# Peptides against a protein of PDB entry 5EIB: the designs that were tried, part 32

Target 1, 366 residues: chain A of PDB entry 5EIB
Amino acid sequence: VDLEPGTMDSVRSGPFGQIFRPDNFVFGQSGAGNNWAKGHYTEGAELVDSVLDVVRKESESCDCLQGFQLTHSLGGGTGSGMGTLLISKIREEYPDRIMNTFSVMPSPKVSDTVVEPYNATLSVHQLVENTDETYCIDNEALYDICFRTLKLTTPTYGDLNHLVSATMSGVTTCLRFPGQLNADLRKLAVNMVPFPRLHFFMPGFAPLTSRGSQQYRALTVPELTQQMFDSKNMMAACDPRHGRYLTVAAIFRGRMSMKEVDEQMLNVQNKNSSYFVEWIPNNVKTAVCDIPPRGLKMSATFIGNSTAIQELFKRISEQFTAMFRRKAFLHWYTGEGMDEMEFTEAESNMNDLVSEYQQYQDATAD
Target 2, 366 residues: chain A of PDB entry 5EIB as posed
Amino acid sequence: VDLEPGTMDSVRSGPFGQIFRPDNFVFGQSGAGNNWAKGHYTEGAELVDSVLDVVRKESESCDCLQGFQLTHSLGGGTGSGMGTLLISKIREEYPDRIMNTFSVMPSPKVSDTVVEPYNATLSVHQLVENTDETYSIDNEALYDICFRTLKLTTPTYGDLNHLVSATMSGVTTCLRFPGQLNADLRKLAVNMVPFPRLHFFMPGFAPLTSRGSQQYRALTVPELTQQMFDSKNMMAACDPRHGRYLTVAAIFRGRMSMKEVDEQMLNVQNKNSSYFVEWIPNNVKTAVCDIPPRGLKMSATFIGNSTAIQELFKRISEQFTAMFRRKAFLHWYTGEGMDEMEFTEAESNMNDLVSEYQQYQDATAD

## One batch from the design tools (peptide; made by RFdiffusion4, then SolubleMPNN)

Design b1_p10_3_s1 (from b1_p10_3, 3 letters changed)
Fold by OpenDDE base, seed 3:
Parts: C-alpha cells; sequence; structure tokens
Structure b1_p10_3_s1 (fold): chain B 366 residues (1-366), chain A 10 residues (1-10)
C-alpha cells in the first residue's frame, strides 16, 4: 500500500515483485507529502476502503487468522497517517485479532524531513491504543549499526533495509516453523507484554559482522548471545543498561546445542541481572529453530521489552516539543482538518507512556 | 504546500 505509485513500481521491479498478487497493490496518485494528516484524514481516508476490501478478502481466505502484521514508517505521511488509520479500522473490524507492527522510527541522521517528529508522535499515539505488539525499528540505531558495527562509511537505505529484513525474518521464525516457542502472535503477546500499553519492543539480530572481519569471526552460541545483549546491537536507539527488561525473547536459528543455548542464556541473564525486573518470574524465553537463515550457519534474534525504550520516545518528544512550541508547520496539518488539540493529546499520551515505563522501572518486589 | 518538507540548507 502506498499513496504514491512509484513505491509499488519499485516493489514490482524488485527481485521478489512477482510473489505479490497484482490485485493486492493498492496505491494512490497524490502521495501524503510527508504529512500525517494527509495520510490519516484526506488522501489516505479516500484509499483506506480499497485497502480494507483487500484485507477482508485475504482474511476470509485464512484457515485460522491470528492477526495482522503492518510494516510502516512513522516519519512519512503514508506509513504514519494512513498506516495508523488502517490499524484503527482493522482493530474496529477485528477486535479479537492481534495487531502487530514493524514501525520504523525516524532519525535526523537518515532523513532531513522536518515534520517527522509530528508524524511519529501522532503515530505513537495511535500505536499505544490500537496495537498489541510493536517492533520499534529505529533508523537512528540502524544507521549507527551500519556505521559502527558494519563499518559502512555511507549507510544506504539498502543497508538499513537489510537489517530490517533480517530482523523481521528472525522475529517471525516461530510463526513460520512448527513446534517453536511463541508459535502464534497471541502467545508472543502473552509472553512479551505484561501490561497492555507496554507493547513496544527493541529488536536485535546477530551475527552482525563487518565484511573485513567476517573471515576472523566464528559463529558460536556464546558470541551470538553476547552480541544480542550488547547495547550497540539494539535496533532501537536506547541503552538497555539505562532501564530494565520486563520480558525478553531470544530466537536461535541453525544447528546448535540446546544445552549450550540454555547455558549461555542463563549466563547472560545472571551477568545482566540488574537490568531485569525481579518481580516478573521467567521473563526470558528462548526458542531454537534448526533451520538457519539463508547464507548463515546460525543466527539469533532478540526481542526485548525494556523500560529503556522510553529513551526513544523521549527523543521524539523533545524534537516534537521543539517544533510544536513554535507552531512550526502546523498549518499543513490543520489545513487537512486536524485540530491542534490532537497534537497535544498525542504528546500527552506519549509522555504518559514514558512515565509508565519509568514507574515499572522503579518498581521493586514487595 | 511543498510535497516534502525538508530542512532548508543553512
Amino acid sequence: as target 1 above (366 residues)
Amino acid sequence: VPSRPYKIPA
């Protein structure tokens, strides 16, 4: 789905363009112009029914519909505005199904779009209320991983999207292969989301190795485990050491010793025990899939629900507040039918979410 | 309305 045709043409011309049904390409002509309000109230609102018709058709074809997975950006107008409109409409029609998102957080290191903090804040407000699980894929963190870890001097969208694709493949492993932990979206939510609003995840993928170091790095369970829990490997721009893990899932892929995985996972928990809440027992879940990802002997994917995610929301909030206090660019949103109150409500809800994470960070066992 | 609001170069 896009409000611009060019993205659809890029997908069609891509190496996997033929795997998508032509009728499932729903697109507009005008675009959202990086305006959340155009995505949510005008251009996107005109297209949303056509998307919902496709969603209904595909849902009816499912033997057992678990829920929905949306991949979108929060900095743009379409992914943010129309994406959150679509989430709202799907939630209304399918209230008993899981809403899962892969939400790409904007960064000034990756994009010079000035209004991204508005689009992100307005989107987060919708995601807090209308999603069950949100993977926070932060372009800030992706850029830093590409630059620092992968030693890419000029990270491209291709490089960032490679990390996203590896992560998405990793977190969906249990859904795609039978007999795994968290084999459905609801079980994942039950294990990962102790409080309904605290459903924002820090993803990570291992191994991440620069081209120059690949020949010297052994792919071992200890190294995968160590890299997954490294703050520099988080695909959300927050430091887990500044918060506490509410829940963690680790998905190992490839032929490895289950015993070694369990030993390393226990060791990393013990080493990092101060960074876990003590009042959620058995809050680390581990899965092992014998089937490695393409091109790797083994991998591990990390899913963290940490109170440190508040650093991501604080960053967006600070950027939002810096513009909003000056009413900068608001006329582009109000001109599409938005009220200024919707900005203040979105800001307030995001700040409340930050406060809630902080409350649970500071909570002790009674 | 600009199609994409970008930072004006300093």
Scores: peptide ipSAE 0.011, ipTM 0.437, DockQ to the pose 0.029
Fold by OpenDDE base, seed 4:
Structure b1_p10_3_s1 (fold): chain B 366 residues (1-366), chain A 10 residues (1-10)
Amino acid sequence: as target 1 above (366 residues)
Amino acid sequence: VPSRPYKIPA
């Protein structure tokens, strides 16, 4: 789905364009112009029914519909505005199904689109209420990984999207291969989401190795485990050491010793015990899939529900507040029928979410 | 709405 035709043509003509049904390409002509309001109330609202018709058709073809998976950006207008409109409409029609998202968070390091903090804040407000699981894929973190870890001097969207694709492949491993932990979206939610609003995940993928270092790096279970829990490896721009893990899932792929995985996972938990909440027993889950990702002997994918994710939301909130206090660019949104109250409500709900994460960070077993 | 990518898609 897109509000522009050119993206759909690129997907259709791409190496994997043939895997998608032609009738499932739903697109507009005008785009959202990086305006959440165009995505949510105008251009997106004109297209949403056509998307819902496809969603219904595909849902009816499922033997057992688990839920929905949306991949979208929060900095743009289409992914943010229309994406959250779709989530709302799907949630209304399928209230008992899991809503899962891969939400790409904006960063000034990656884009100079000035209104991204508005689009992101308005989107997060919707995601808090209408999703069950949200993978926070932060362009800030992706850029830093590309630059610092991968040694890319000038990271591109292609480089960032490579990390996104690796992460998406990793977190969906249990859904695609039988006999794994979290083999369905609902089981994942039960294991990862202790409180309904606290469903924002910090993803990570290992190994991440620069081209120049690939020849010298061993792929071992200890190295994967160490990298996966490293703050520099988090695909959300927050330091887990500034918060506490509510829940963690680790997904190992490739031929490895289950015993070695269990030993390394126990060691990393014990070493980092101060960074876990004490009142959620057995809050680290591990899965091992014998099938490695393409081009690797082994990998590990991390999913963390950490109170440190509040750092990401604080960053967006600070950027939002800096513009909103001056009413900068608001006329682009109000001109599409939005009220300033919706901005204030979205900011308030994001601040409430931050406060809720902080409350559980400070909570003891007593 | 101001829209410019700092980093170009590959």
Scores: peptide ipSAE 0.011, ipTM 0.445, DockQ to the pose 0.026; fails the geometry check
Fold by OpenDDE base, seed 1:
Order: structure tokens, then C-alpha cells, then sequence
Structure b1_p10_3_s1 (fold): chain B 366 residues (1-366), chain A 10 residues (1-10)
């Protein structure tokens, strides 16, 4: 789905364009112009019914519909505005199904779009209320991984999207291969989300190795475990050492010893015990899938529900507040039918979310 | 909204 044809044409002409049904390509002509309000109230609202018709048709063809997975950006107009409109409409029609998102967070290091903090804040407000699980994929963290860890001098969108694709493949492993931990979206939510609003995940993938060092690196369970819990390996620009893990899931792939995995996972929890809440018993879950990803002997994918994720929301909130105090660019949103109150409500809800994470960070066992 | 092109870091 897009409000512009050019992105859809790129997908259709790409190496995997033929895996999608032609009738499932729904697109507009005008685009959203990086305006959330165009995506949510005008251009996106004109297209949403055509998307919902496709969603219904595909849902009716499912023997066992678990829920929905949306991949979108929060800095743009289509992914943010129309994406959150779709989430709302799908939730209204399918209230008993899981809503899962892969939400790409904007960064000034990667984009020059000045209004991204507005689009992101308005989107987060919708995601807090209308999703059950949200993977926070931060373009700042992806850029830093590419530059620092992968030793790419000039990271491209291709390099960032490679990390995203590896992570998405990793976190969906248990859904695609039967007999694993979190084998359905609902079980994942039950294990990862102790409080309904605190459903924003910090993902990570290992191994990440520069091209120059790949030939010298042994892939071992200890190295995968160490890299997966390293703050520099998080795909959200937060330091887990500044917060506490509420819940963690680790998905190992490839042929390895379950005993060695359990030992290394116990060791990393014990070494980092101060960074876990003590009042959620058995809050670290581990799965092992014997099937490695393509081109690797083994991998590990990390899913963290950490109170440190508030650093990401604080960054967006600070950028939002700096523009909103001056009413900068607001006329572009109000001209599409938005009220200034919707900005204030979105800012308030995101600040409440930050306060909730801080409360649970400071909570001790009685 | 002035769509500034994404800085593809070249």
C-alpha cells in the first residue's frame, strides 16, 4: 500500500514483486507530502476502503487468522498517517485479533524532513491505543550499527533495510516454524507485554560483523549471546543500562547445544541482574530453531521490553516540543482538517507513556 | 509540506 505509485512500481519490478497478488497492490497518485494529516484524514481516507476490501478478502481466505502485521515509517505521511488509520479501522473490524507493527522511528541523522517529530508523535499516540505489539526500529540506531559495527563509511538505505529485514526474519522465526516458543502472536504478547500500554520492543540481531572481519570471526553461542545483549547492538537508540528489562525473548537459529544456550542465557541474566526487574519471575524466554538464516550457520534475535525505550520517546518529544511551541508548520496539518488539540493530546499521551515506563523502572519488589 | 528528500547518506 502507498499513496504514490513509484514505490509500488519498485516493489513490483523487484526480485520478489511476483510473490504478491496484483490485486493486492493498492496505491494513490498524489502522495502524502510527508504530512500525517494527508495520510490520516484526506488522501489516505480516500484510499482506506480499497485497502480494507483487500484485507477482508485475505482474512476470509485464512484457516486461522492470528492477526495483522504492519510495516511502516513514522516520519513520513503515508506510513505514519495512513498506516495508523488502517490500524484503527482494522482494530474496529477485528477487535479479537492481534495488531503487530514494525515501526521505523525517524532520525535527523538519516532524514532532512523537518516535520518528522510531528508525524512520529501523532503516530505513537495511535500505536499506544491501537497496537498489541510494536517493534521499534530506530533509523538512528541502524545508522550507528552500520557505521560503527559494520564499518560502512557511508551507510545507505539498502544497508539499513538489510538490518531491518534480518531482524524481521529473526523475530518472525517462531511464527514460521512450528514447535517454538511464542509460536503465535497472542502467546508472544502474553510473554512480552506485562502491561497493555507497555508494548514497545527493542529488537536486535546477531551476528553483526564488518566485511573485513567476517573471515576471522567464529560464530559461537557465547559470542551471539554477548553481542545480542550489547547496548551497541540494539536497533532502538536506547541504552538498556539506563533502564530495566520487563521481559526478554531470545530466538537462536541453527544447529547448537540447547544446554550451551541455556547456560549462556543464565550467565548473561546473572551478570546483568541489576538491569532486570526482580518482580516479574521467569521474564527471559529462549527459543532455538534448528534452521539457520540464509548465509549464516547460526544467529540470535533479541526482543526486549525495556524501560530504557523512554529515551527514544523523550528524543521525539523534545523535537516535537521545540517546533510546537512556535506553531511551526501547523498550517499544513490544520489545512487538512486537523485540530491543534490533537497535537496536544498526542504529546500528552506520549509523555504519560514515558512516565509509566519510569514508574515501573523505579518499582522494587515488596 | 516541503518534502525535503531523504538524505540518502551518499
Amino acid sequence: as target 1 above (366 residues)
Amino acid sequence: VPSRPYKIPA
Scores: peptide ipSAE 0.000, ipTM 0.433, DockQ to the pose 0.026
Fold by OpenDDE base, seed 2:
Structure b1_p10_3_s1 (fold): chain B 366 residues (1-366), chain A 10 residues (1-10)
Amino acid sequence: as target 1 above (366 residues)
Amino acid sequence: VPSRPYKIPA
């Protein structure tokens, strides 16, 4: 789905364009112009019914519909505005299905689009209310991984998207292969989301190795475990050492000893015990799939529900507040039918979310 | 609304 035809043409002409049904390419002509309001109230609202018709048709063809997976950006107008409109409409029609998102967070290191803080804040407000599971994929963290860990001097969107694709493949492993922990979206939510609003995850993938170091790196369970829990390996730009893990899932892939995995996972928890809440017993879940990803002997994917995610929301909130106090660019949103109150409500809800994470960070066992 | 000035090329 896109509000611009050129994006769909790029997907269709790409190496995987033929895996999608032609009728499932739904697109507009006008684009959103990086405006959430165009995505949500005007251009996106004109297209949403056509998307919902496709969603209904595909849902009816499912043998067992678990839920929905949306991949979108929060900095743009289409992914943010129309994406959150679609989430709302799907939630209304399918209230008993899981809403899962891969939400790309904007960064001023990656984009110079000045209105991204508005689009992100308005989107987060919708995600808090209408999603069950949101993987926070931060362009700042992706850029830093590419530059620092992968030693890419000039990261491209292709390099960032490679990390995203590896992560998406990792977190969906249990959904795609039989006999795994968290084999459905609902079981994942039960294990990962202790409180309904606190459903924003920090993903990570290991191994991440620079091209120059690949030949010298031994892929071992201890090394995968160490890298997976390293702050610089998080695909959300927050330090887990500044918060506490509510829940963690680790998905190992490849031929390895389950005993060794359990030993290393216990060791990393014990070494980092101060960074876990003590009042959620058995809050770390581990799965092992014998099938490695293509091109690797083994991998590990991390899913963290951490109170440190508040650092990401604080960053967006600070950028939002700096613009909103001056009413900068608001006329582009109000001209599409938005009220200034919608901005204030979105800011307030995001600040409440930050406060909730802080409350549970500071909570002790009774 | 400003166009899409990205720092990272596609």
Scores: peptide ipSAE 0.000, ipTM 0.435, DockQ to the pose 0.027

Design b1_p10_3_s2 (from b1_p10_3, 4 letters changed)
Fold by OpenDDE base, seed 3:
Structure b1_p10_3_s2 (fold): chain B 366 residues (1-366), chain A 10 residues (1-10)
Amino acid sequence: as target 1 above (366 residues)
Amino acid sequence: VASRPYKIPA
């Protein structure tokens, strides 16, 4: 789905374009122009019914529909505005199904789009209410990983999207291969989401190795375990050491000892025990899939539900507030039929989410 | 000209 045709043409002409049904390419002509309101109330609203018709058709063809997965950017207008409209409409029609998102968070390090904090804040407001699971893929963290860890001097969208793809492949491993932990979206939610609003995950992928260091790196369970828990390896721009893990899932891929995985996972929890809440028993889940990712002997994917994710939301909120206090660019949103009150509501809900994460961070076992 | 509130990355 897109509000521009060029994205669909790129997907269709791409190496995987043939895996999608031609009728499932739904697109507009005008684009959202990085305006959430244009995505949500005008251009996106004109297209949403055509998307819902496809969603219904695909849902009816499922033997057992678990839920939905959306991949979108929160900085743009289509992914943010139309994406959240679509989430809302799907949630209304399928209230018993899991809504999962891969939500790309904007960063000034990656994009010059001035209104991204508005689009992100308005999107987060919708995601808090209408998603069950949201993987926070932060462009700031992706950029920092590319630059610092991968030693890319000028990270490209291709480099960032490679990390996104690796992460998406990692977190969906249990859904794609039978007999694993979190083998369905609902089991993942039950294991990862202790409180309904606290469903924002920090993902991580290991191994991440610079091209110059690849020849010197052994791929071992200890090294994967160490890297995936490293703050520098988080694909959300927050430091887990500034918060507490509510829940964690680790997905190992490749031929390895389950015993060694369990030992290393226990060791990393014990070393980092201060960064876990003590009042959620068995809050770390581990899966091992014998099938490695393409081009690797083994990998590990991290999913963390951490109260440190509030740092990401605080960053967006600070940027939002700096513009909103001046009413900068608001006329582009109000001109599409949006009310200024929706900005205040979205800001408030995001601040409430931050406060909720802080409350559970400070909570002790009685 | 649709007001694109974004620079197209060059």
Scores: peptide ipSAE 0.006, ipTM 0.391, DockQ to the pose 0.030
Fold by OpenDDE base, seed 4:
Structure b1_p10_3_s2 (fold): chain B 366 residues (1-366), chain A 10 residues (1-10)
Amino acid sequence: as target 1 above (366 residues)
Amino acid sequence: VASRPYKIPA
């Protein structure tokens, strides 16, 4: 789905364009112009019914529908505005199904789009209410990984999207291969989401290795375990040491010793025990899949539900507030039928979410 | 599609 035809043509002509049904390409002509309101109330609203018709058709063809997975950006107008409209409409029709998202958070390091904090804040407001699981894929963190860890002097969207694709492949491993922990979206939610609103995940992937260092790096279970818990490997720009893990899932891929995985996972928990909540027993889950990702002997994917995710929301909120207090660019949104009240409500709900994370960070077992 | 180079923030 897109509000621009050119992106769809790029997907269709791409190496994997043939895996998608032609009738499942739903697209507009005008785009959203990086405006959430165009995505949500105007251009996106004109297209949403055509998308819902495809969603219904594909849902009816499922033997057992678990839920939905949306991949979208929160900085643009289409992914943010139309994406959240689509989530709302799907949730209305399928209230008992899991809504899972891969939500790409905007960063000034990656994009010069001035209104991204508005689009992101308005989107987060919708995601808090209408998703069950949200992977926070932060362009800030992806850029920093590309620059610092991968030693890319000028990271590109291709480089960031490579990390996104590795993460998406990692977190979906249990859904794609039988006999794994969290083999369905609902089991993942039950294990990862202790409170309904606290469903924002910090993903991570290992190994992350610069091209110049690949030949010198041993792929071992201890190194994968150490790297996936490193703050520098988090694909959300948050330091887990500034918060507490509510829940963690680790997905190992490749031929490795289950015993060694369990030992390393226990060691990393014990070493980092101060960064876990004490009142959620057995809050770290581990899966091992014998099938490695393409081009690697082994990998590990991390999913963290941490109160440190509030750092990401605070960053967006600060950027939002800096513009909104001056009413900068608001006429582009109000001209599409939005009220300034919706901005205030979205800001308030995101600040409430931050406060909730802080409350559970400070909570004791007593 | 030429991946847009990211500007390093000054």
Scores: peptide ipSAE 0.005, ipTM 0.435, DockQ to the pose 0.019
Fold by OpenDDE base, seed 5:
Structure b1_p10_3_s2 (fold): chain B 366 residues (1-366), chain A 10 residues (1-10)
Amino acid sequence: as target 1 above (366 residues)
Amino acid sequence: VASRPYKIPA
């Protein structure tokens, strides 16, 4: 789905364009112009019914519908505005199904779009209410990984999207292959989400290795485990050491010793025990899938529900507040039929979410 | 993987 035809043509003409049904390409002509309100209330609202018709058709063709996965950006108008409209409409029609998102957070290091903090804040407000699971894929963190870890001097969207694709492949491993842990979207939610609003995940992937260092790196279970818990491997721009893990899932892929995985996972938990909440017992889950990613012997994917995710929301909130206090660019949103109250409500709900994460960070077992 | 620079259309 896109409000611009050119994106869809690029997907269709791409090496994998034929995996999608032609009739499942739903697109507009005008785009959203990086405006959440155009995505949510005008251009996106004109297209949403056509998307829902496709969603219904595909849902009816499922033997057992678990839920939905949306991939979108929160900085742009289509992914943010129309994406959250679509989430809301799907939630209304399928209230008993899991809503899962891969939500790409904006960064001023990656995009010069001034209104991204508005689009992100308005989107987070919708995601808090209408999703069950949200993978926070932060362009800030992706850029920093590309630059610092991968040694890319000028990271591109292609480089960032490669990390996104690797992470998406990792976190969906248990859904796509036979396994014991998180074999369906609902089991993932039950294991990862202790409180309904606290459903924002920090994903991570290992191995991350620069091209120059690939020949010198051994792929071992200890190295994967250490890298997976390293703050520099988090695809959300927050430091887990500044918070506490509520829940963790680790997904190992490839032929490895399950015993060695369990030993290394226990060792990393014991070394990092101060960064876990003490009042959620057995809050780390581990899966091993014998099927490695294409081109790797082994990998590990991390899913963390951490109170440190508040750093990401605080960053967005600070940027939002700096513009909103001056009403900068607000007329582009109000001109599409939005009220200033919707901005205030979205800011408030995101600040409440930050406060909730802080409360659970400070909570003791007593 | 061809890192095409995403031209944000001006």
Scores: peptide ipSAE 0.006, ipTM 0.456, DockQ to the pose 0.021
Fold by OpenDDE base, seed 2:
Structure b1_p10_3_s2 (fold): chain B 366 residues (1-366), chain A 10 residues (1-10)
Amino acid sequence: as target 1 above (366 residues)
Amino acid sequence: VASRPYKIPA
């Protein structure tokens, strides 16, 4: 789905364009112009029914529909505005199904689009209310990984999207291979989301190795476990040491000892016990899949629900407030039929979410 | 709003 035809042509002409049905390419002509209001109320609203018709058709073809997976950006107009409109409409029609998102967070290090803080804040408001699970994929963290860890002098969108694809492959492992922990979206939500609004995850991936440091040495389970919990391997730009983990899932892939995995996962929890809440027992879940990712002997994927994610929302809120206090660019949104109150409500809800994370960070066992 | 092209700063 896109409001521009050129993105669909790029997907169709790409290496995997033939895996999608031609009738499932739904696109507009005008684009959203990086405006959430165009995505949500005008250009996106004209296209949404055609998308819902395809969603219904594909849902009816499912023997067992678990839920929906959306991949979108929060800085643009289409992914943010039309993406959140689509989430709202799907939630209304399928209230008993899991809504899962891969939400790409904007960063000034990756994009010079000035209105991204508005689009992100308006989107986060919708995600708080209408999603069950949101993987926060932060372009700032992806850029820092490419530059610092992968030693890429000039990271490209191709390099960032490679990290996104590896992460998405990792977190969906249990859904794609039988006999795993968290084998469905609902079981994942039950294990990862202790409170309904606190459903924003920091993903991480190991190994992250530069092309020059691709030593012929296979990574060990201890090295994978250590790297997976390293803040430098997080796809969200927050430091887990500034917060507390509510819940964690670890997905190991490749041929390894389950006993060794359990020992290393226990060791990392004990070493980092101050960074976990003490009032959620058994809050770390581990899965092992014998099937490695393409090109690796083994990998580990991290899913963290941490109160440190508030650093990401605070960054967006600070950028939002700096613009909104001056009403900068606001006329581009109000001209599409938005009220200034929608901005204030979205800011308030995101600040409430930050306060909720802080409350649970400061909570002690009775 | 003119779509500013996503430009990774060089």
Scores: peptide ipSAE 0.000, ipTM 0.396, DockQ to the pose 0.026

